# Designs tried in a protein design run: peptides against a protein of PDB entry 8OXM. Part 302

Target 1, 371 residues: chain A of PDB entry 8OXM
Amino acid sequence: FKAEFRLAGGVNLPKIIDCVGSDGKERRQLVKGRDDLRQDAVMQQVFQMCNTLLQRNTETRKRKLTICTYKVVPLSQRSGVLEWCTGTVPIGEFLVNNEDGAHKRYRPNDFSAFQCQKKMMEVQKKSFEEKYEVFMDVCQNFQPVFRYFCMEKFLDPAIWFEKRLAYTRSVATSSIVGYILGLGDRHVQNILINEQSAELVHIDLGVAFEQGKILPTPETVPFRLTRDIVDGMGITGVEGVFRRCCEKTMEVMRNSQETLLTIVEVLLYDPLFDWTMNPLKALYLQQRPEDETELHPTLNADDQECKRNLSDIDQSFNKVAERVLMRLQEKLKGVEEGTVLSVGGQVNLLIQQAIDPKNLSRLFPGWKAWV

## One batch from the design tools (peptide; made by RFdiffusion4, then SolubleMPNN)

Design b2_p27_3_s2 (from b2_p27_3, 10 letters changed)
Fold by OpenDDE base, seed 3:
Structure b2_p27_3_s2 (fold): chain B 371 residues (1-371), chain A 27 residues (1-27)
Amino acid sequence: as target 1 above (371 residues)
Amino acid sequence: MEILEELRKKYGAALSKAIEEMEKILS
């Protein structure tokens, strides 16, 4: 290892280190402390399995449908090493950076990202009707600009078209795979875009198996399909390439039901894999920027030995695991709201749920549903 | 602990040294 490190931004201040391999090549690594990377490592293995299924199918292979993966090495329950995703940027940094984000550059007369966030925070405790009205006002005064990502990075028209197609395929594949696995917390900092491939890299996989629905502010969308995400697809939006790639991905997932259920069952009953939402984790994910000042964790968490009898914990865990498996089986059968849907019907329902401004307006303001 | 022990079994002394260097960087 090199003796020098850099801090990455964010609350946990992960350390960027440079490692020299036995091959003499330098490799940048991200070292996270105070974070459990076991869930990320497990989800990356599931993504690799999904990629294997997608590569076996002729229609998904021809479309080059893949979910981007990165290497994760858990070191402890609170530390690990991530592969540094070289040549990626958070979509939030490109779109809503305070200095020169794409919204500020291309739409200087629109609301600032800060004004949008403030307006949505002011109504956070209000009715769903008031949240919807303010969300619509924000959306009217904050128009999408993500089309400019490919235009800035790819000057050749043929390359530009190919990269926009790669982006659209990446969004479709990750959206459907993410929905099947119940992946949550898809805020604009947890989605990276590769500046060379235009493919998405999903990071921080700590909310899976629909555990986003039990957050203090429940998640109301199956995946991130916000206005900027759609704008990056170009003039066809969610129609044509995106829809067809979602349908072909969903077809492969449904046809692989037994394999997916078996793998997820093994993972849900692995005592080393804590996928359940802890109340402290739930509070952390939806913490207000204003509340950062006072929560010095006085680790006077008295060890209240909640000697919950090991038997009652185990029975409660097993019931939650069974419910997750049942819901996964329903998704893979196309059962939505008690109705069996075709692949096209299921994909259509998911797209409509993901773009519905009523669902988007109910999300936690930190998710930035207007971006 | 167990994942580190499995990794130590699989990659031996080279991984143990890398872990010790990482623990020093994290301290």
Scores: peptide ipSAE 0.007, ipTM 0.337, DockQ to the pose 0.021
Fold by OpenDDE base, seed 1:
Structure b2_p27_3_s2 (fold): chain B 371 residues (1-371), chain A 27 residues (1-27)
Amino acid sequence: as target 1 above (371 residues)
Amino acid sequence: MEILEELRKKYGAALSKAIEEMEKILS
């Protein structure tokens, strides 16, 4: 390893290190401390399995449907190493960077990202009607610009078209796989886009198996399909390529039900894999920017005294795991709200849920559902 | 399980050395 490191920013201050491999090649790595990378590592393995299923199917293979993966090496329960996603940028950084973000560059007369966030934070504790009205005002004054990503990166029209299709396929695959695995909505900083391939890389997989529904502000969308995500697909939006790629991905997932259930069952009952949402993690994931100052968790190690009977913890865990498996089985059968849907019907419902301004207006404002 | 254990076996010695080097970087 090189003796120097850089900070990647963020609350956990991950260290970017450069290492020289035995092949003499320099490789960048991200070292995270105070973070359980086991969930990320597990989810990457599930994504690799999903990719294997997608590659075996002729229709999904022809469409090059894949979810991008990165290497994760958990070192301890609170530390590990990630592959640096070289040549990627967070979609949030491209879209809503305060200095040079695409919204500011292409829509200088729209609301700033800060103004949008402020307006939505002001109504966070208000009625759903008030949230919806303010969300619609924000959306009216903050128009999508993500189409410009491919236009900036790919000047050749044929390459531009190919990369826009690669993006659309990547969104479709990750949305459906993410829905099946219950990743829910994704913060704009936790979705990277590759500047060469236009494919998405999902990072920080700390919310899975619909645990986003038990957050203080529950998730209301099956996956992130916000206006900018749709704008990146071009003029057809969610229709045509995106819908067909979702349907073909869902078809492969549903036809692989037994395999997916078996894999997820083994993971849910792995005592080394804590996928459950705890109150502290829930608070952290939906912390207000203003509240960042005071929560130094002096986690005094001494609150070991919740000797809740090991039996009650195990029973509660097993009941949560069973519910997750049951819901996963329902999804893979096309059961939505007690009704069995076709692949097309299920995908249509999920798309409608994901793009519904009423659902988007109810999301945690920190996740920027207007972006 | 098996893939994680194979990864742990295959990378375990390199991982242990990487852990020691990273503990030094994290310290």
Scores: peptide ipSAE 0.006, ipTM 0.338, DockQ to the pose 0.021
Fold by OpenDDE base, seed 2:
Structure b2_p27_3_s2 (fold): chain B 371 residues (1-371), chain A 27 residues (1-27)
Amino acid sequence: as target 1 above (371 residues)
Amino acid sequence: MEILEELRKKYGAALSKAIEEMEKILS
């Protein structure tokens, strides 16, 4: 390891360290402290298994459908080393950076990212109708710009087209696999884009198995398919390549039902894998940006108070695990809202749910559903 | 809008052909 480190931005101030490998190559690594990287490590293994299934199928292999993965090495329950995703940027940093975000550059007369957030925060405790009206006003005055990512990075038209296609495939694959696994907390900082490949890298995998639905503000969309995400696909939007890639991914997942159920069952009952939502985690995920300053991590709360009666916790845990497995089985059978759907029908329903402004308006304002 | 229309005007024929060829490869 080099003696010098840099701080990455964000609440936990992860340390960027350079490591010289035994091969003499320098590799950047992210050292997270005060974060349980075990969930990220497990979810990366599940993504690798999904990638193996996608590579075995001729149609998904031909389309190069894959989820971008990174290496995670847990060092303790509260620390680990992540592979630094070199040449990636958070989509939020590109889109809504206050200094030089793409929205400000390309749409200077639209609402600022701050104005949009403020408007949605003001209605956070209001009715769904009031949230919807304000969300629609925000959306009218905050137009998508993510198409400019590929245009800025890829000046050659053939490369630009290939990269836009790689982006669209990456969104499709990660959306469907993320839905099957019940991946939540897909805010604009938890999705990186590779500046060379245009592929997405999903980070912070701490909300899985639909645990986002039990947050104080429940998640109402199956995956992030917001207006900027769609704008990055270009003129076809969710039609054509995206839809076809979703359908082919869903087909492989459904045809791999037994394998996926067995894998997820083993993980859900792994005593080292805490996938359940706890109240502190729920509070942290839905904190106000203003509240980030005051949570000095002085809670060395001794994990002793979570010695609730082991028997009642175990029974409640088992019932949650069983419900997760049942819901996973339903998804893999194409059971949505009590109806068995075809692959195309299921994918269509999920797309409609993900783009519905009524669903988007109900999300926690920190998720930035207008982006 | 203008930059996209200029890019579409400048590269639209080559881009449309590349789109059709890539859609055929990916179909």
Scores: peptide ipSAE 0.000, ipTM 0.234, DockQ to the pose 0.013
Fold by OpenDDE base, seed 4:
Parts: sequence; structure tokens; C-alpha cells
Structure b2_p27_3_s2 (fold): chain B 371 residues (1-371), chain A 27 residues (1-27)
Amino acid sequence: as target 1 above (371 residues)
Amino acid sequence: MEILEELRKKYGAALSKAIEEMEKILS
């Protein structure tokens, strides 16, 4: 390790360190403190298994369908080392950076990202109808620009086309795998895009197994397929390549049902893996940007003296695990809303749910569903 | 997979079938 480190910023002040390998190659790493990386590490391993399944299938292999992974080494319950995703940028930074975001550059007369957030925060506690109306106003005055990512990075038309396809495939694979694993919606800062491959890297996997549905503002989409995510696919949007890649990914997942159930069952019942949503984590995930200053939960370990009878915790945990497994089995059978769907029918329903402005308008405003 | 090694250490034969299936998927 080099003696010098950089701060990555943010509340936990993660340290960027450079390591020289035995191969003489320098590798950048992110050391997080006060953060539980076990869930990230587990989910990355599950993604690797999904990738193996996708590589074994001829149709998904031909399409190069993969979910991008990074290395995570948890060192403790509160510390670990992550692979630095070199050559990636958060899609949120590209789109809605305060100074140089693509929305400001390409749509200078649209609402600012701050204006959009403010409008949606004002209606956060309002009716679904009022949320929908304000969301539609925001969407009308905040037009998607993510198409410009590939246009800025890839000047050659043939390369641009290839990279836009790589992006579309990456979104499709991560959306379906993410749906199966119950990742739900993803904050725009927790989706990185590789500036060379145009593939997405999902980071901070703190919500899995549909635990986003039990947040104070529950998730209403199966995965993030917001207007900018769709705009990055170009003129075909969710049709053609995206849909077909979703269908082929879903086909592999459904055909691997027994395997995926076995994996997830082992993980859900592992007492070393806390996947459950706790109230403090739920509050943290849905904090207001203004509230970031005060809620340092000093998780004083001592307030776990809520002697909830170990039996009631265990029974409640087992019931949640069983429910997650049942829902995973339903997904892998194509059971949606009590109906058995074909792969195409299931993928169609999921796409429609993910792009529905009524569902998007109900999401937590902090996650910027208009982006 | 690091988790499989930890699970193998912790549960031994109790998860052998699940570990074997995972190893077969990774092979």
C-alpha cells in the first residue's frame, strides 16, 4: 500500500488508497469505515453466479449479457475494502451535477435539479394524485439528456452505436437480475457508468430482497428505468434490444430457478448476513439532504438492549425469510399479481411498472425518479 | 466464493448440498 490516501468525500469519509500488487500493477482501492460491506460482498457474489448462468446460456452469451461486478472485501461489520471502479462515473454526477451536469448543459431552460427536488419534496407527504401532477410538471420541464453520455464519450459513429448497445444490454441484465434479487429502485449516485464500456456498475447494495417495499416511502418500481435511463438507449427506448435482452435474461433466471432458490435460501438463513431492513437504515436511506448533518446515528451498540425476546425476533425473521423465498419462487415461475405470465408477458409487465409515471411519482423524492 | 467458505466452516455438512450446487454452478 502507498503511504498516502485521498478522501472520497461523503459522510463516512472513505479513504482512497493505492496498492501495488505483486504483479507491479497499481490498483486503487476504497477503504470504507463505519459501513457494513457484507451485503455488498454477498450481492456481488450472487451477481457472479448470475453471470456464470448467463455465460452458460448460448443466447445470453451471444448477447454478452453480464452484470458488472466489483471486488468487496469486508474486514469487519463496520469496515472493508472495495475495488475502486476506475473509469466510472455516477450517472447522477453526469446528469445532475450542480455545475456541469448534462441537464444544465443541454437543457439550460429546464428546471434545475434543485427545483425538481424541491417541488417533489413539497408534495412528499401529499396524495398520490398531487404527487403525480407535480411529477408530470417536473417531467415536462426536465427533459431527459442521458443520450448525450454516449455521444460525448464516443465520437466515432460505429463505436457510439456499439457502446449504446452495450449500455442497453447492461441496463437490461442489471434490471432483470436486480428484480429477481429484489434490489428495487437505485439511487442515481449508486449506479456508475463505465466511460469506456458504457456498462453500468451497481454499487451500495444496501437494499435487496424487496426490502425497499418496507421503507417509509415504499418502492413502487421493480428496477430503475427512469426517463434518463431510457434516453441512454436511444430512439428505440425500452423496445427492441432492451426488451429482448430482458426476456433472454429472465429466461435464464427462470430456467435456473432451483439454483437461484438454493443460493438465496442459504443467504437468507445465514445469521452472518443481515439483509433485513432496520428502522435506522430505513431512515438513513430516505434522509433529506438537509438532514444529512444531524443524523450521525452514533449507533451506540448499547441501545440494542431492547430485549425483544430472542424467540419473537427469530420467528419474525423466519417469516420474513419465508416470504422473500416465496416471492422469489413466484418471480422465477412468472407469477405476477397472482397470474402466471410467459417470459415476454412478465418482462412486459415489469417494464410497464418501471416506466409508469404513477409508480415513479410515488417514489422517495431523494432518489430523483424524474432523472 | 468467500461466503461459501465461511458457510462451510460454520455449518459444515449441514449446507454441503447447497455448497455443492453452488460449486457446480461456479465450475
Scores: peptide ipSAE 0.000, ipTM 0.319, DockQ to the pose 0.015

Design b2_p27_3_s3 (from b2_p27_3, 10 letters changed)
Fold by OpenDDE base, seed 4:
Structure b2_p27_3_s3 (fold): chain B 371 residues (1-371), chain A 27 residues (1-27)
Amino acid sequence: as target 1 above (371 residues)
Amino acid sequence: MEELEELREKYGELLSKEIEEMEKILS
């Protein structure tokens, strides 16, 4: 280990440490403290299994459909080592960095990211109609710019086009697998893009199995498919490559139903894997930027000896696990809102739900659905 | 390869416009 470390930013101030291996190679590692990396580690294993399924199918293998995975080594319930995703940047940092974000650079006359956030926070407790109207005003005055990521990074037109396709395929694969696993909307800081491959890396997998639907502001989209995410695909948007890659991914997932159910069942009943939403986690995920300063998590989880009889906790847990498995089975059968859909019908519904400004306007403003 | 070729065929004119826009931004 080198004596020097860098901070990666964020609330938990993770430390980037350079390690020299016994092979003499330098490797960057992220040491995350005060966070449970077990969920991330488990979800990376599930992604590896999904990648194995995708690699076995000829159509998904030809398209190189994969979810980018990283190594996670949990050291304790509150600490671990992550493989540092070298050569990646958070999409949120590229798009809405306060100094040199792409929106400010390419759209200097649009609303600032702060103005957009303020407008949406002002209507957070308002009707869905008022939220929708303000969201449409924000969207009109905050035009997408994520197309410029590939244009800035890949100056050769042929390379640019190939990398934009790699991006589009990565979004499609992660969106469908993320929907199946119930990852929901993904905060823009928790989506990294690789500056060399244009592939996405999803980090901080703290919401899974549709637990985002039970947040104080419930998630209303199956995955993140915001205007900037779509703009990065270029002029075809959600049509062509994205839709086809979603359909081919969904086909593999549906044809692997028994395998996926068995894997998820084992994980849901693993006593070492806490996937359930708790109030502290919900508060952390939907904290206002203004509230970042005061919440020292001094609440030892130990003092809520609410003597809920172990039996009632276990029965409640089992009912939630059963509901998650039932919903997973429905998704893998193409059951949406009580109707059985074809792969194309299901993918179309999911895309429409994900891009619907009515659904996007209902998201927690901290998730920045206008980005 | 096949998917890239199909896209070049279907969207060649649109891609040419995007390349021209990219060239104007990078100039």
Scores: peptide ipSAE 0.054, ipTM 0.666, DockQ to the pose 0.014
Fold by OpenDDE base, seed 1:
Structure b2_p27_3_s3 (fold): chain B 371 residues (1-371), chain A 27 residues (1-27)
Amino acid sequence: as target 1 above (371 residues)
Amino acid sequence: MEELEELREKYGELLSKEIEEMEKILS
């Protein structure tokens, strides 16, 4: 271990430490405190299983469909070591960094990221119609720029094209796997892009199994497919490669129904895996910038052992777990809104739901659905 | 506006074909 550490920023002040392996290679590690990395570790295992299924299928293997994984070593319920994703940047940092973000660089006359956020926060308690109108105004004055990621990083046209294809495949695979696992919308800081491969790495997997739908502002999209995410695919957008890769991923997932259900069932009933949404976690995920000042750390999470009768907690938990399993089974059967869809029909519905500005306008403004 | 959308569609089709060819080459 080097004696120096860097702060990665954020509320939990994670520490980046450099470790020299016995192989002489430097490896960065992120030490998170006050965060339960068990959920991240479990989700990485599920992603590895999905990758194994994708590698066994000839069509998905040829397309190199994979969800990027990282090593997680939980040390306690509130601490662990993550493999730092070296050579990655949060897409949110590339897009909307206040100093040098791509929106500011390429669209200097558009609304600032702050102006967009302010406008959407002002309508947060308003009607869906008012949210939609303001979201459309924001979108008109905040045009997508994520195409420039591959153009800046890959100057050779053949490499640029290959990397844009790798990006599109990565978005497709992660979107479908994320939908099956109910990851929902992903905050722009929780999606990393690899500066060499153009593949996405999803971090902070604290919302799974559609628990985002029970947030104070419920999730309305199956995965993040915002305008910048689509712009990174280039001129074809969601058509062609993205759609085909989604369909091929969904085919493999649906054909692996029994395996996926069995594994998720074991995980849902694992007493070491807390996947449930609690009010404190919900508040943390949808904190307003104004509310950050009042949450003094004085809520010792230790004292609210409300002795709710173990029986009532267990019955509530079991009912939620059963509902999650039922919904997972529906997804893997192609059951959407009580109708059985083909793979193409299901993928089409999911894409349409994810890009619908009415759905995007209803998301929590802190998650920046206009980016 | 329509001509720019038609050009985008035609360019999207061409790019889709190029991408399909590149997917075949990378396969």
Scores: peptide ipSAE 0.022, ipTM 0.535, DockQ to the pose 0.014
Fold by OpenDDE base, seed 3:
Structure b2_p27_3_s3 (fold): chain B 371 residues (1-371), chain A 27 residues (1-27)
Amino acid sequence: as target 1 above (371 residues)
Amino acid sequence: MEELEELREKYGELLSKEIEEMEKILS
């Protein structure tokens, strides 16, 4: 191990360590403390299975549709080693890192990231109408800049275009698979971009199976498709490549229904896999930045083990698991709001839901829906 | 055939504008 470490951003301040393997190769590792990496490990296995399904289909294989995965080695319930994705940066770091962020560099006269966050926090407990009005004001005065990521990193126009295409494919694949699995907490620090491939890496997979909908501020979007995410696709935005890649991904997922249901069923009933939302986790995920100092939730492991043995909790758990499986089956059949949709109809509905400023304005301010 | 050529021309014009924007950032 090298003597020096870097901090990755975010609340848990994960440590990036460089280790030399027995093969003499340097490998960067992320040491997460205080996080249960079991969920990340399980979700990475599900993503690998989805990638296998996508590689078997000719249309998705030709489009190179894949979800970027990383190795997770859980060491304990509260510690593990992640393979750090070398050459990745959080989208939030590129876009809104203090004074050096792309918004400040390219849009110096727009609202600061802090001003945007403050305005949205002031209306957090207000009506949906007030949230929408303030969100629209923020959006007018905070214009997207994520197109500049590929322009800064890829100076050759042909390479730039290829990388923007890779980005768009990565967003499409991860959005649809993330929706099928009900992946939440897609804030700008939980989405990394690879500086060489322009592909996205989704980290912190602790909100899955639509558990984001039971947060104190429910998640109202199927995936992150905010203005900066769309701006990174270039002039076509959500049309053309993105839409077609979503449709082809959804087609493969729907055609793989039995396999996906069987895998998720095994995972949902695994007693070692804690996917359920708990009140302390919910409080932590929607904590105010100002309150970060006081609430060390000492999740006493002992109080969680004692509760699992109550027959009423097992019955409640089984009912939640059954509901998750039922909703997964509906998604894989194209059932949205009681209506059976075509692949194109379902993908269109999801895109519209994800870009709707009414849905975006309702999100927790920490999700940064204006970015 | 004509619709595909018109789509190709429009796409070429859009790409040219994006390249010009990128050149202005790199200059």
Scores: peptide ipSAE 0.063, ipTM 0.684, DockQ to the pose 0.013
Fold by OpenDDE base, seed 5:
Structure b2_p27_3_s3 (fold): chain B 371 residues (1-371), chain A 27 residues (1-27)
Amino acid sequence: as target 1 above (371 residues)
Amino acid sequence: MEELEELREKYGELLSKEIEEMEKILS
């Protein structure tokens, strides 16, 4: 271990440490405190299984469809070591950093990220109609710029085009697998982009199995497919490469139903894997100051062990686990809103739900649905 | 055939705009 450490951004102030391996190679590691990394570790194992399924299929293998994974070593319930994804940046840091964000650089006459956030916070407790109107005004005055990520990083036109395709394939694969697993909390700081590969790395996997839908402000989209996410695909947008990669990923997931159900069933009943949403976690996720800069004192959540009778907890848990498995089985059969859809029909419905301004306007402001 | 030609023209116009935007970043 080197004696020096760097702080990564974010509320938990994770420490970046440099380690020399037994192979003599330097490796960066992220030491995260106060978070339970067991959820991330379990979800990384599920992503590795999904990657194995995608590599077995000829059509998904030819398209190089994979989810980027990182190594997680839980050390305790409140600490662990992550493999630091060297050469990755949060999409939020590139897009909406206060000093040098791409929106400020390329669209200096648009609303600032702070003005957009303030406008959406002012309507947070208002009607869905008022939220929609303000969201449309914000979107009109905050135009997407994520196309410039590949243009800045890849100056050769042939490399630029290849990297934009790699990005589009990464968004498609992670969106469909994330939807099947019910992955939530996909805000702009929980999605990293690799500056060399243009592939996405999803972090903070603590909201899974549609638990984002039971938050005080429920999640209304199946995955993040906001205007900047689409702008990064270039002129093709959600059509062509993205749609075809979603369909091929969904086809592999649906054809692997028994394997996916068996794995998720084992995980849902693992007593070491707490995937259930609790009220304190829900408050923490939706009371985060949107400005990472305000050191709000960590509420000492006094471990008031809510000694609810163990028997009533177990029966309620089993009923929630059964509902999660039933909903996973429906997704893998293409059952949406009580109707059986084809792969193309299901993917089309999910894309329409993810890009719908009415769904996006209903999200918690801290999710930054206008980015 | 006409729909494929219109799609090629729209794709050609959109590619030309992306190339012009890239040239402005490289200049």
Scores: peptide ipSAE 0.026, ipTM 0.628, DockQ to the pose 0.014

